Peptides against a protein of PDB entry 8RAJ. Designs and how they scored, part 2

Target 1, 54 residues: chain A of PDB entry 8RAJ
Amino acid sequence: LPAENEDPDKAVVDLHRSPPKTKDPDLTPSGIIAKVKAGDMTQETARELLLAMR

## One batch from the design tools (peptide; aimed at target 1 Q43 L51)

Design b2_p14_8_s2 (made by RFdiffusion4, then SolubleMPNN; its pose is not in this set)
Fold by OpenDDE base, seed 5:
Structure b2_p14_8_s2 (fold): chain B 54 residues (1-54), chain A 14 residues (1-14)
Amino acid sequence: as target 1 above (54 residues)
Amino acid sequence: SPAEEALEILDAMP
């Protein structure tokens, strides 16, 4: 069975790392909300990210 | 702002 290379580049949004200047759709306000709705992000983490973008 | 609108949506989530 090919080992599913779990792509380690799941962009763990490091709150302490400058967001990559790449327009990661997952780092937009809408992308953050989509992740929370999908259960891929906590409301707390989403709040911190959105506050930092304000 | 888009971030403020997203915060309002987030606060409305159960």
Scores: peptide ipSAE 0.674, ipTM 0.933, DockQ to the pose 0.719
OpenDDE base, seeds 1, 2, 3, 4: peptide ipSAE 0.673, 0.674, 0.670, 0.674; ipTM 0.932, 0.932, 0.932, 0.932

Design b2_p14_8_s4 (made by RFdiffusion4, then SolubleMPNN; its pose is not in this set)
Fold by OpenDDE base, seed 3:
Structure b2_p14_8_s4 (fold): chain B 54 residues (1-54), chain A 14 residues (1-14)
Amino acid sequence: as target 1 above (54 residues)
Amino acid sequence: SEAEEALRELDAMP
């Protein structure tokens, strides 16, 4: 049976959900900057996330 | 804060 590769549930970061206290390394200030530098996040989205963490 | 430092780094990006 082909293993149904469950699409990794792209954690849609609901900007209106209280940030889960999960230490998601991708949602740290440094992780956000790394995603922008990699081209995986826009500067605008990064700005909104970082402002919400301030 | 780490977020304020990251905002300054973001503002320095072209």
Scores: peptide ipSAE 0.672, ipTM 0.931, DockQ to the pose 0.747
OpenDDE base, seeds 1, 2, 4, 5: peptide ipSAE 0.666, 0.667, 0.667, 0.668; ipTM 0.930, 0.930, 0.930, 0.931

## One batch from the design tools (peptide; made by RFdiffusion4; aimed at target 1 P29 L51 R54)

Design b2_p15_8
Pose (drawn by RFdiffusion4):
Structure b2_p15_8 (pose): chain A 54 residues (1-54), chain P 15 residues (1-15)
Amino acid sequence: as target 1 above (54 residues)
Amino acid sequence: GNPEADEALEELDEM
C-alpha cells in the first residue's frame, strides 16, 4: 500500500542494488569435494563448479 | 583436460 510513497514521475532511481560478491573464481577439485564433505556446499553446486574446471 | 576434476566428479557421483 503506497502510504507516503515517492513522486509519480519516477524519481529516486537508486534502489534494487545487489549485495557484494562472496565467491572465488578458481579452486581445486579436492577443495570442491572438501566443501561437500563439510556440508558447506550442495552436490548440485559442486558438480556445476567441477564441470567448469574439467 | 583436467584429470583431477574428472576424478572428483566420479567421487562426487559415488556419494

## One batch from the design tools (peptide; aimed at target 1 P29 R54)

Design b2_p17_3_s1 (made by RFdiffusion4, then SolubleMPNN; its pose is not in this set)
Fold by OpenDDE base, seed 2:
Structure b2_p17_3_s1 (fold): chain B 54 residues (1-54), chain A 17 residues (1-17)
Amino acid sequence: as target 1 above (54 residues)
Amino acid sequence: ARAEAAREALAELDALP
């Protein structure tokens, strides 16, 4: 199995490159808030994602 | 469910420091 080189630094959800998959736990409303609390996502990016999900 | 959770998460986001 090729190790999916999930570059942990590329977990920045590029809204322009990958539409938020509804099944990605990291792209759930709760997962987004968790990333913001962890410092892995900006509040601005989180706001844009959540506004698109409402 | 997702849209409701997104609205709740927006309110939580606005309450973050």
Scores: peptide ipSAE 0.651, ipTM 0.928, DockQ to the pose 0.629
OpenDDE base, seeds 1, 3, 4, 5: peptide ipSAE 0.646, 0.646, 0.645, 0.646; ipTM 0.928, 0.928, 0.928, 0.928

Design b2_p17_7 (made by RFdiffusion4)
Pose (drawn by RFdiffusion4):
Structure b2_p17_7 (pose): chain A 54 residues (1-54), chain P 17 residues (1-17)
Amino acid sequence: as target 1 above (54 residues)
Amino acid sequence: EEADEALEELDEMEAEA
Protein backbone atom coordinates (compact mmCIF):
# COMPACT_ATOMS: atom_id res chain seq x y z
CA LEU A 1 0.00 0.00 0.00
CA PRO A 2 1.52 3.36 -1.18
CA ALA A 3 1.27 5.41 2.04
CA GLU A 4 3.80 8.31 1.88
CA ASN A 5 5.21 6.95 -1.41
CA GLU A 6 7.81 8.62 -3.74
CA ASP A 7 6.85 11.03 -6.58
CA PRO A 8 4.79 9.59 -9.56
CA ASP A 9 7.24 10.88 -12.22
CA LYS A 10 9.72 7.99 -11.54
CA ALA A 11 12.12 9.94 -9.29
CA VAL A 12 14.91 8.47 -7.03
CA VAL A 13 16.30 5.72 -9.37
CA ASP A 14 18.92 4.32 -6.90
CA LEU A 15 17.12 1.25 -5.41
CA HIS A 16 17.22 -2.58 -6.11
CA ARG A 17 21.06 -2.85 -5.64
CA SER A 18 22.63 -6.36 -5.30
CA PRO A 19 24.88 -7.38 -2.31
CA PRO A 20 28.76 -7.61 -2.58
CA LYS A 21 30.43 -10.70 -4.15
CA THR A 22 31.11 -13.74 -1.83
CA LYS A 23 32.76 -16.15 -4.36
CA ASP A 24 36.24 -17.23 -5.58
CA PRO A 25 36.79 -17.63 -9.40
CA ASP A 26 39.28 -20.58 -9.13
CA LEU A 27 39.47 -23.62 -6.80
CA THR A 28 40.93 -27.17 -6.67
CA PRO A 29 38.56 -30.16 -7.29
CA SER A 30 39.80 -31.53 -3.94
CA GLY A 31 38.55 -28.24 -2.38
CA ILE A 32 35.11 -28.74 -4.04
CA ILE A 33 34.83 -32.30 -2.57
CA ALA A 34 36.04 -30.98 0.84
CA LYS A 35 33.25 -28.29 0.82
CA VAL A 36 30.61 -31.05 0.20
CA LYS A 37 32.11 -33.34 2.86
CA ALA A 38 32.00 -30.39 5.31
CA GLY A 39 28.29 -29.76 4.47
CA ASP A 40 29.19 -26.21 3.30
CA MET A 41 28.02 -26.78 -0.35
CA THR A 42 25.41 -28.93 -2.18
CA GLN A 43 26.41 -31.75 -4.62
CA GLU A 44 24.41 -29.76 -7.25
CA THR A 45 26.57 -26.61 -6.97
CA ALA A 46 29.77 -28.66 -6.51
CA ARG A 47 29.17 -30.65 -9.70
CA GLU A 48 28.38 -27.37 -11.54
CA LEU A 49 31.77 -25.91 -10.50
CA LEU A 50 33.67 -29.14 -11.46
CA LEU A 51 32.01 -29.16 -14.95
CA ALA A 52 33.49 -25.62 -15.44
CA MET A 53 37.04 -26.77 -14.28
CA ARG A 54 37.46 -30.19 -16.13
CA GLU P 1 41.76 -35.44 -14.94
CA GLU P 2 41.45 -34.41 -11.29
CA ALA P 3 38.07 -32.80 -11.98
CA ASP P 4 36.78 -36.01 -13.73
CA GLU P 5 37.90 -38.07 -10.70
CA ALA P 6 36.11 -35.64 -8.43
CA LEU P 7 32.92 -35.94 -10.54
CA GLU P 8 33.11 -39.76 -10.31
CA GLU P 9 33.50 -39.48 -6.50
CA LEU P 10 30.32 -37.25 -6.35
CA ASP P 11 28.44 -39.80 -8.44
CA GLU P 12 29.51 -42.61 -6.09
CA MET P 13 28.42 -40.55 -3.08
CA GLU P 14 25.01 -39.96 -4.74
CA ALA P 15 24.64 -43.71 -5.56
CA GLU P 16 25.38 -44.53 -1.88
CA ALA P 17 22.67 -42.11 -0.72

## One batch from the design tools (peptide; aimed at target 1 V36)

Design b2_p18_2 (made by RFdiffusion4)
Pose (drawn by RFdiffusion4):
Structure b2_p18_2 (pose): chain A 54 residues (1-54), chain P 18 residues (1-18)
Amino acid sequence: as target 1 above (54 residues)
Amino acid sequence: EEEEEEEEEEEEEEEEEE
């Protein structure tokens, strides 16, 4: 509900910003398996990363 | 399985409120 909303002319275009990055671009396959064994990553995401590194 | 367990818990809470 638009109580006390911004102007109707599409002012203040500085919203919807994404959070900072939390990833590394390069890893060892052993490190991928270790992340799964630690419960810190799903087998889905781990397999996705290994398909990019093989 | 996890979604079914959550639904059962919600139903039990509603019954307790009634």

Design b2_p18_4 (made by RFdiffusion4)
Amino acid sequence: TAEEEALAAAAAAAAAAA
Pose (drawn by RFdiffusion4):
Structure b2_p18_4 (pose): chain A 54 residues (1-54), chain P 18 residues (1-18)
Amino acid sequence: as target 1 above (54 residues)
Amino acid sequence: TAEEEALXXXXXXXXXXX
């Protein structure tokens, strides 16, 4: 509900910003398996990263 | 496995929140 909403002319275009990056671009396959064994990553995401590194 | 245990705990927490 638009109580006290911004102007109708599409002012204040500075919203919807994404959070900072929390990823590394390069890893060892052993490190991928270790992340799964630690419960810190899913097999789905781990397999996806290994398909990019093979 | 540690992945299965982590996923079961997350599913239980989501069911309790609902």

Design b2_p18_4_s3 (made by RFdiffusion4, then SolubleMPNN; from b2_p18_4, 14 letters changed)
Fold by OpenDDE base, seed 1:
Structure b2_p18_4_s3 (fold): chain B 54 residues (1-54), chain A 18 residues (1-18)
Amino acid sequence: as target 1 above (54 residues)
Amino acid sequence: SAVEERLRREEEERRRLE
């Protein structure tokens, strides 16, 4: 069986790889507005979050 | 929630500016 040369350089988890900013769908302007419409978020909280995203 | 963490940070920043 051919020994797969595991390139040791692929095991360097780039410590500088910014974790994929999982854009929490809830943190999008559309997600915030959807939560307000669902009653899961106050208009005040939504305003603060939307201003911080600008 | 990432929303709750953002809200907490914004509230802490607001309290530092008052």
Scores: peptide ipSAE 0.143, ipTM 0.731, DockQ to the pose 0.047
OpenDDE base, seeds 2, 3, 4, 5: peptide ipSAE 0.122, 0.113, 0.133, 0.104; ipTM 0.706, 0.680, 0.728, 0.689

Design b2_p18_6 (made by RFdiffusion4; failed a check: a repeat of another design)
Pose (drawn by RFdiffusion4):
Structure b2_p18_6 (pose): chain A 54 residues (1-54), chain P 18 residues (1-18)
Amino acid sequence: as target 1 above (54 residues)
Amino acid sequence: EEEEEEEEEEEEEEEEEE
């Protein structure tokens, strides 16, 4: 509900910003398996990363 | 006019990438 909302002319275009990155671009396959074995990553995401590195 | 302005912006972006 637009109580005390911003101007109707589409002012203040600085919202919707994404959070900072939390990923590494390169890893060992052994490190991918270790992350799954530790419960820190799903088999889905781990397989996706290994398909990019093979 | 809006479509032409969008095309011009895309062209400028492509030039900056080059």

Design b2_p18_6_s4 (made by RFdiffusion4, then SolubleMPNN; from b2_p18_6, 10 letters changed)
Fold by OpenDDE base, seed 3:
Structure b2_p18_6_s4 (fold): chain B 54 residues (1-54), chain A 18 residues (1-18)
Amino acid sequence: as target 1 above (54 residues)
Amino acid sequence: KEEKEKEEKEKLEKLKKE
């Protein structure tokens, strides 16, 4: 029986499943605050979005 | 208006630390 050289490298690639980066980095609490600081979002909209994530 | 803006930025930063 050919020893299945399970390349130990394939097991390491699945650990790099980055937790689903919220496909919108802009919808993270940090991204929302960054948009407000940049002037790209109103503070009111940012507050509503942050409250909807709680 | 600047004081209201500062207070709201501070509220947003508190929300980030929770």
Scores: peptide ipSAE 0.116, ipTM 0.691, DockQ to the pose 0.000
OpenDDE base, seeds 1, 2, 4, 5: peptide ipSAE 0.112, 0.109, 0.107, 0.099; ipTM 0.684, 0.680, 0.678, 0.654

Design b2_p18_8_s2 (made by RFdiffusion4, then SolubleMPNN; its pose is not in this set)
Fold by OpenDDE base, seed 2:
Structure b2_p18_8_s2 (fold): chain B 54 residues (1-54), chain A 18 residues (1-18)
Amino acid sequence: as target 1 above (54 residues)
Amino acid sequence: SRAAALAALEAELRALLE
C-alpha cells in the first residue's frame, strides 16, 4: 500500500504521545487554538489537549 | 501566566462546544 504522504508539516498530535517537553509551537495552547481556527484540528481534540496540559 | 492562558482558552472552547 503506498504510504499516504503524511504531510510532515501536519504534526498529527497523537493524544497518546507524551506531552511534548519541547517548545513545539503547534502544541502550545495558542498553537492548538490556531489549528482549530485553521480547521486542522477538531474542537474536541483541542479541548482534550488543553485539559491534559493543565 | 500559562495557567491563566489555558483557562481562558478552555473557557472559549467550552463556549464554542455548547
Scores: peptide ipSAE 0.143, ipTM 0.693, DockQ to the pose 0.074
OpenDDE base, seeds 1, 3, 4, 5: peptide ipSAE 0.139, 0.125, 0.141, 0.138; ipTM 0.688, 0.668, 0.689, 0.685

## One batch from the design tools (peptide; aimed at target 1 P29 S30 Q43 L51)

Design b2_p20_2 (made by RFdiffusion4)
Pose (drawn by RFdiffusion4):
Structure b2_p20_2 (pose): chain A 54 residues (1-54), chain P 20 residues (1-20)
Amino acid sequence: as target 1 above (54 residues)
Amino acid sequence: HSDEKKEEADEALEELDEWT
């Protein structure tokens, strides 16, 4: 509900910003398997990263 | 990637498949 909402002319275009990056661009396959074995990553995401490295 | 790193990645994919 638009109680005390911004102006109707589409002012203040500085919202919807994403959070900072929390990823590394390069890893070892052994490190991918270690992340799964530690429970820190799903087999889905791990397999996706290995398909990009093979 | 290097041949070694490709072989290691294939082995790691086979290990994940065994877990399924």

Design b2_p20_6_s2 (made by RFdiffusion4, then SolubleMPNN; its pose is not in this set)
Fold by OpenDDE base, seed 4:
Structure b2_p20_6_s2 (fold): chain B 54 residues (1-54), chain A 20 residues (1-20)
Amino acid sequence: as target 1 above (54 residues)
Amino acid sequence: SEARRKEEAEEALAELDAMP
């Protein structure tokens, strides 16, 4: 099975990129909190994203 | 709604501030 090298750079939510208007469930407030709880996002990055949604 | 997303973001910020 080819290991899909998920480019680690694709996991970096570019805070300066306008959030794609894609209904990515991962970019909802609840999805952000879920990523922090899973260890997939830092509390600092989550805070910045949530403040930008306010 | 944009208003609902703002409310959900404020609730999520409060949850984040309650995390250790």
Scores: peptide ipSAE 0.624, ipTM 0.921, DockQ to the pose 0.610
OpenDDE base, seeds 1, 2, 3, 5: peptide ipSAE 0.624, 0.624, 0.624, 0.623; ipTM 0.921, 0.921, 0.921, 0.921

## One batch from the design tools (peptide; aimed at target 1 I33 R47 L50 R54)

Design b2_p21_2 (made by RFdiffusion4)
Amino acid sequence: EAAEDAAIDAALAAAAAAAAA
Pose (drawn by RFdiffusion4):
Structure b2_p21_2 (pose): chain A 54 residues (1-54), chain P 21 residues (1-21)
Amino acid sequence: as target 1 above (54 residues)
Amino acid sequence: EAAEDAAIDAALXXXXXXXXX
């Protein structure tokens, strides 16, 4: 509900910003398996990363 | 590629079983 909302002319275009990056671009396959064994990553995401590295 | 896929799947399945234990 638009109580005390911003101007109707589409002012203040500085919202919807994404959070900072929390990823590394390069890893060892051993490190991928270690992340799954530790419970820190899903098999789905791990397999996705290994398909990009093979 | 099919042999690589099968090896990757087996290794991740073994790592996931070790995490569950």

Design b2_p21_4 (made by RFdiffusion4)
Pose (drawn by RFdiffusion4):
Structure b2_p21_4 (pose): chain A 54 residues (1-54), chain P 21 residues (1-21)
Amino acid sequence: as target 1 above (54 residues)
Amino acid sequence: EEEEEEELEEEVDEYMEEELS
């Protein structure tokens, strides 16, 4: 509900920003398996990263 | 290219199966 909303002419275009990056671009396959064994990553995401490194 | 992609997926699955068993 638009109580005390912004102007109707599409002012203040500075919203919807993403959070900072929390990823590394390069890893060892052993490190991928270690993340799964530690429960810190799913087998789905781990397999996806290994398919990009093989 | 399609056969190479299938072989790559099989190699990754076999490697994961071996390391997580």

Design b2_p21_4_s4 (made by RFdiffusion4, then SolubleMPNN; from b2_p21_4, 16 letters changed)
Fold by OpenDDE base, seed 4:
Structure b2_p21_4_s4 (fold): chain B 54 residues (1-54), chain A 21 residues (1-21)
Amino acid sequence: as target 1 above (54 residues)
Amino acid sequence: SAAAAAAKRAEVDAFLAEQLA
């Protein structure tokens, strides 16, 4: 059965899409710290995320 | 610059140490 060629054009991320103002509370500095304290995130991952925000 | 990157890392490390203490 021929593999359905998924049209690669559908993967075009609309660069004009306004970045979702995802105020994801889990991705704020406070949310990151809370996850580390809860044991849901490693300190190393938190470090990387916080560095990426600055 | 490498110096700027090192400064940011130090700042984040200090922040984590303070918040997780």
Scores: peptide ipSAE 0.555, ipTM 0.887, DockQ to the pose 0.797
OpenDDE base, seeds 1, 2, 3, 5: peptide ipSAE 0.544, 0.538, 0.546, 0.546; ipTM 0.886, 0.884, 0.886, 0.886; seed 2 fails the geometry check

Design b2_p21_7 (made by RFdiffusion4)
Pose (drawn by RFdiffusion4):
Structure b2_p21_7 (pose): chain A 54 residues (1-54), chain P 21 residues (1-21)
Amino acid sequence: as target 1 above (54 residues)
Amino acid sequence: EEEEEEEEEEEVEEELEEALE
């Protein structure tokens, strides 16, 4: 509900910003398996990263 | 090309399952 909303002319275009990056671009396959064994990553995401490194 | 990609995905899945055993 638009109580005390911003101007109707589409002012203040500085919202919807994403959070900072929390990823590394390069890893060892052994490190991928270790992340799954530690419960810190799903088999789905781990397989996806290994398919990009093989 | 599509069959080769599917085979590569199966290989990587099998290797991951074996390494988790």

## One batch from the design tools (peptide; made by RFdiffusion4, then SolubleMPNN; aimed at target 1 P29 Q43 R47; its pose is not in this set)

Design b2_p22_6_s2
Fold by OpenDDE base, seed 3:
Structure b2_p22_6_s2 (fold): chain B 54 residues (1-54), chain A 22 residues (1-22)
Amino acid sequence: as target 1 above (54 residues)
Amino acid sequence: MAERRREEEIEELEREVEEAFA
């Protein structure tokens, strides 16, 4: 099995793994949108995060 | 086609954020 080098710098936000930390700059509304634009987050995950922050 | 859909869906998310947090 090739060890896919999981780039340790990709903060994968998994809603099922950890509750959103309000102090995480990557979990601000703008930070979430920036991750989607970069392709580092799915739109579905972004919607779920944004709805949970409302 | 896929790129345009992605852009439209990002614009929708941006609008949802503006409506929810502004």
Scores: peptide ipSAE 0.322, ipTM 0.796, DockQ to the pose 0.710
OpenDDE base, seeds 1, 2, 4, 5: peptide ipSAE 0.316, 0.312, 0.315, 0.320; ipTM 0.793, 0.790, 0.792, 0.795

## One batch from the design tools (peptide; aimed at target 1 S30 Q43 A46 R47)

Design b2_p23_1 (made by RFdiffusion4)
Pose (drawn by RFdiffusion4):
Structure b2_p23_1 (pose): chain A 54 residues (1-54), chain P 23 residues (1-23)
Amino acid sequence: as target 1 above (54 residues)
Amino acid sequence: EEEEEEEEELEEEIEELLEWQEE
């Protein structure tokens, strides 16, 4: 509900920003398996990263 | 010899993960 909303002319275009990056671009396959064994990553995401490194 | 066995085991684990849910 638009109680005390911003102007109707589409002012203040500075919202919807994403959070900072929390990823590394390069890893060892052994490190991928270790992340799964530690429960810190799913087999789905791990397999996706290995398909990009093989 | 132990180190080679460990490397082979790791390779198998990587292959198994790559074949997981393959179409």

Design b2_p23_1_s3 (made by RFdiffusion4, then SolubleMPNN; from b2_p23_1, 17 letters changed)
Fold by OpenDDE base, seed 4:
Structure b2_p23_1_s3 (fold): chain B 54 residues (1-54), chain A 23 residues (1-23)
Amino acid sequence: as target 1 above (54 residues)
Amino acid sequence: AAAAAAAARLQAEIDALLALGAE
């Protein structure tokens, strides 16, 4: 079977794709704040995520 | 201590952003 050369350049995460409405409790405003309090997220990353949800 | 201070600053920024949206 020929190994399909999966071009590693197709993993361009489209940063302009509206974040999927992931019902992920970790991506709620409260979940983001909880991650910062736990030390699992930086304040800057949390700020950027919260602004993108506005 | 540093994570708690960062979370408090983030909450203050959120509260300020919410106050600006209520006008």
Scores: peptide ipSAE 0.137, ipTM 0.685, DockQ to the pose 0.081
OpenDDE base, seeds 1, 2, 3, 5: peptide ipSAE 0.129, 0.133, 0.127, 0.107; ipTM 0.688, 0.689, 0.681, 0.627

Design b2_p23_1_s4 (made by RFdiffusion4, then SolubleMPNN; from b2_p23_1, 14 letters changed)
Fold by OpenDDE base, seed 2:
Structure b2_p23_1_s4 (fold): chain B 54 residues (1-54), chain A 23 residues (1-23)
Amino acid sequence: as target 1 above (54 residues)
Amino acid sequence: AAAAAARARLEREIEELLAAGAE
């Protein structure tokens, strides 16, 4: 069975780009918070992303 | 009601992340 290494690192979130209408669950406020809770994202990166969405 | 409570929890979690990333 191919391990789908969904490399979660390929969401190049350009912090300077208008938040894309990405249906990407990883780029939603809930997805960002979930990544921080999982230890997969720093709190600072999450802060910057959430500010860019505001 | 459940969707409003979920939004209020998310907003609080966002505010907590924004506050702690200021230190």
Scores: peptide ipSAE 0.111, ipTM 0.626, DockQ to the pose 0.480
OpenDDE base, seeds 1, 3, 4, 5: peptide ipSAE 0.110, 0.108, 0.094, 0.111; ipTM 0.625, 0.637, 0.641, 0.631

Design b2_p23_2 (made by RFdiffusion4)
Pose (drawn by RFdiffusion4):
Structure b2_p23_2 (pose): chain A 54 residues (1-54), chain P 23 residues (1-23)
Amino acid sequence: as target 1 above (54 residues)
Amino acid sequence: EEEIEEEVEELLEEGEEEEEEEE
């Protein structure tokens, strides 16, 4: 509900910003398996990263 | 090192089998 909403002319275009990056671009396969064994990553995401490194 | 290589291969094969089942 638009109580006390911003102007109708599409002012204040500075919203919807994403959070900072929390990823590394390069890893060892052994490190991928270790992340799964530790419960810190799913087998789905781990397999996806290994398919990009093979 | 060999055990790790086998685990990586097993994980990739499981993923292929799942894709085939979905198809």

Design b2_p23_3_s2 (made by RFdiffusion4, then SolubleMPNN; its pose is not in this set)
Fold by OpenDDE base, seed 4:
Parts: sequence; C-alpha cells; structure tokens
Structure b2_p23_3_s2 (fold): chain B 54 residues (1-54), chain A 23 residues (1-23)
Amino acid sequence: as target 1 above (54 residues)
Amino acid sequence: AAAAAAAAARQAEAEAALAELDA
C-alpha cells in the first residue's frame, strides 16, 4: 500500500518552501492577518512572513 | 520606479500588519 505520506505540511505555509512564484493573494499583509484571524495561520508564522515582506 | 513604489507600499502594509498582530 503506498503510504500516502500526505505531508501535513502541504497546508502549512512552509517558509523553507520556495517562495510561491505566484502572487498568492493570501500572502498579502492583509491576507496573512485574515488567515490568523480565521485560525488558518499561527501568529508566529504570520510574524515571520510579514518580517520577510518588510 | 513603479516596482520600487509597490515595494515601499508593501513594506508599509507589512509594518502596519505587524503592529496589528502584536496588538
């Protein structure tokens, strides 16, 4: 049986993953804040992403 | 010039978002 290693990290914005070559609208400062408010992103990950955009 | 302006705007938005996140 191929263990579907559904790498649960596929849903996590991996900061070590190549920056999305696509302008993901979800990676705007406002989109990041919206994800945090929705519980879809940790405050820590959001901080790291926002710091990288500064 | 437009790319630099867009980068500056994004930086300002990121700084504002960081302030909101820490609030």
Scores: peptide ipSAE 0.516, ipTM 0.873, DockQ to the pose 0.691
OpenDDE base, seeds 1, 2, 3, 5: peptide ipSAE 0.513, 0.514, 0.512, 0.514; ipTM 0.869, 0.871, 0.869, 0.870

Design b2_p23_3_s3 (made by RFdiffusion4, then SolubleMPNN; its pose is not in this set)
Fold by OpenDDE base, seed 5:
Structure b2_p23_3_s3 (fold): chain B 54 residues (1-54), chain A 23 residues (1-23)
Amino acid sequence: as target 1 above (54 residues)
Amino acid sequence: DAAAAAAAARQAEAEAALEELDA
């Protein structure tokens, strides 16, 4: 039976890869609220982002 | 300083948005 060389090193999802901070110009306070109202963002994520802008 | 004024405006907008989010 050929040994499947499952290279175990490829499964480290670098959780520390900050998603590219797409400077979404729409990440204004009003844009955040609009995303929450649209269901595109959770209230918790919105709160964290708004607190970081304070 | 225009940068300081812009920062203060963003802070005030963020505070108002937090109040709207928690209402």
Scores: peptide ipSAE 0.542, ipTM 0.880, DockQ to the pose 0.788
OpenDDE base, seeds 1, 2, 3, 4: peptide ipSAE 0.524, 0.537, 0.540, 0.539; ipTM 0.876, 0.878, 0.879, 0.880

## One batch from the design tools (peptide; aimed at target 1 S30)

Design b2_p24_1 (made by RFdiffusion4)
Pose (drawn by RFdiffusion4):
Structure b2_p24_1 (pose): chain A 54 residues (1-54), chain P 24 residues (1-24)
Amino acid sequence: as target 1 above (54 residues)
Amino acid sequence: EEEEEEEEEEEEEEEIEEEVEELL
């Protein structure tokens, strides 16, 4: 509900910003398997990263 | 002792490779 909403002319275009990056661009396959064994990553995401590194 | 250590490292690498292939 638009109680005390912003102007109707589409002012204040500075919202919807994403959070900072929390990823590394390069890893060892051994490190991928270690992340799964530690429960810190799913087999789905791990397999996706290995398909990009093979 | 150095040769035994190298063989152990190779075996560990092979195990890791198998695990990666199984996951793929």

Design b2_p24_1_s2 (made by RFdiffusion4, then SolubleMPNN; from b2_p24_1, 9 letters changed)
Fold by OpenDDE base, seed 1:
Structure b2_p24_1_s2 (fold): chain B 54 residues (1-54), chain A 24 residues (1-24)
Amino acid sequence: as target 1 above (54 residues)
Amino acid sequence: EEEEEEEERRRREEEEREQEEALL
């Protein structure tokens, strides 16, 4: 019989899990803000993107 | 060192939140 050694304690909810790094750093809230500061994104486009992420 | 890194992270997250709120 395969031993049911599903150790149920490996749901270590990593409380230090940074929200899943969107593989595109440019689509994080921080990345959007950085683009606006650099002049590479309009404030309106940033607002629309940030609202779509909430 | 861990407390300083946590404080720096908190400051950065607060500054990012304030900047996000200023864009909305």
Scores: peptide ipSAE 0.170, ipTM 0.645, DockQ to the pose 0.637
OpenDDE base, seeds 2, 3, 4, 5: peptide ipSAE 0.161, 0.162, 0.168, 0.169; ipTM 0.633, 0.633, 0.641, 0.647

Design b2_p24_3 (made by RFdiffusion4)
Pose (drawn by RFdiffusion4):
Structure b2_p24_3 (pose): chain A 54 residues (1-54), chain P 24 residues (1-24)
Amino acid sequence: as target 1 above (54 residues)
Amino acid sequence: EEEEEEEEEEEEEEEEEEEELAPA
């Protein structure tokens, strides 16, 4: 509900910003398996990263 | 001597774990 909403002319275009990055671009496959064994990553995401590195 | 050997083995295992987690 638009109680005390912004102007109707589409002012203040500085919202919807994404959070900072929390990823590394390069890893060892052993490190991928270690992350799964530690419960810190799913087999789905791990397999996706290994398909990019093979 | 046994305690020193056990400590060396633990250090080796830690080093191996660190190498596995190192970036390529």

Design b2_p24_3_s3 (made by RFdiffusion4, then SolubleMPNN; from b2_p24_3, 8 letters changed)
Fold by OpenDDE base, seed 5:
Structure b2_p24_3_s3 (fold): chain B 54 residues (1-54), chain A 24 residues (1-24)
Amino acid sequence: as target 1 above (54 residues)
Amino acid sequence: EEEEEEERRRREEEERRRRELAPA
């Protein structure tokens, strides 16, 4: 079966999902802001992640 | 008590995330 292209841009960063051990560009402050702008992350989730990075 | 327990769980999760995002 062709792997459905899960658009990596649609990876909802579930706060409950273990952060990938890779330096995911999506977990950078710029990547988090980009996901919120795309609608792939809530403002609340983004705020919590950005606070955890301080 | 339920709101205080939820706040504690959120803080523990944030602290776990901070430890996991910290470069080894």
Scores: peptide ipSAE 0.130, ipTM 0.692, DockQ to the pose 0.025
OpenDDE base, seeds 1, 2, 3, 4: peptide ipSAE 0.115, 0.122, 0.116, 0.126; ipTM 0.647, 0.665, 0.653, 0.668

Design b2_p24_5_s3 (made by RFdiffusion4, then SolubleMPNN; its pose is not in this set)
Fold by OpenDDE base, seed 5:
Structure b2_p24_5_s3 (fold): chain B 54 residues (1-54), chain A 24 residues (1-24)
Amino acid sequence: as target 1 above (54 residues)
Amino acid sequence: MEEERERARREAERRREEERRAFE
C-alpha cells in the first residue's frame, strides 16, 4: 500500500487563515467598551459611536 | 469640563462644514 505523504504544509495554511477580520473591532459595541477600558478611547467618543449604532 | 470643550469644538466644526456646503 503506497503511503500517501500528506504534505504537512496543508495544515499550516489553514492555521494562518485569520478569520476575515470583520470590520474594525473598534466599531463593535464590545470593541468600543474595551477601548474605553484600555484608555484608548474617550468616554464621549464611545457614547457617540454607541448612539450611532441605534 | 473636557466634554464641554470637546462639544463646543465639534459644534464649531459642524457649523464650518455646513457653511462650506451651503456656499459651494
Scores: peptide ipSAE 0.140, ipTM 0.726, DockQ to the pose 0.043
OpenDDE base, seeds 1, 2, 3, 4: peptide ipSAE 0.092, 0.071, 0.113, 0.122; ipTM 0.663, 0.629, 0.657, 0.699

Design b2_p24_6 (made by RFdiffusion4)
Pose (drawn by RFdiffusion4):
Formats: sequence, structure tokens, C-alpha cells
Structure b2_p24_6 (pose): chain A 54 residues (1-54), chain P 24 residues (1-24)
Amino acid sequence: as target 1 above (54 residues)
Amino acid sequence: EEEEEEEEEEEMEELEELAEEAEE
């Protein structure tokens, strides 16, 4: 509900910003398996990263 | 439940095989 909303002319275009990056671009396959074995990553995401490294 | 555990084991083995291939 637009109580005390911003101007109707589409002012203040600085919202919807994404959070900072939390990823590394390069890893060892052994490190991918270790992340799964530690419960820190799903088999889905791990397999996706290995398909990009093979 | 047992079938689900077997499937998880098979998937983990496949993931380990894929990791070995990526090391080659």
C-alpha cells in the first residue's frame, strides 16, 4: 500500500541493487568434492562447477 | 528410504568419477 510513497514521475532511480560477490572463479575438483562432503554445497551445484572445469 | 539412500550413493560415485575426469 503506497502510504507516503515517492513521486509519480519515476524519481529516485537508485534501488534494487544486488549484494557483493561471494564466489571464487577457479577451484580444484578435489575442493568441489570436499565442499559436498562437508555439507557446504549441494551435489547439483558441485556437478555444475565440475562440468565447467573438465 | 533404502532406495533413496542407494540413489544418493550412486550420484555421489558419479560426482567422484566426474571429479577424477576433471583432474585429468

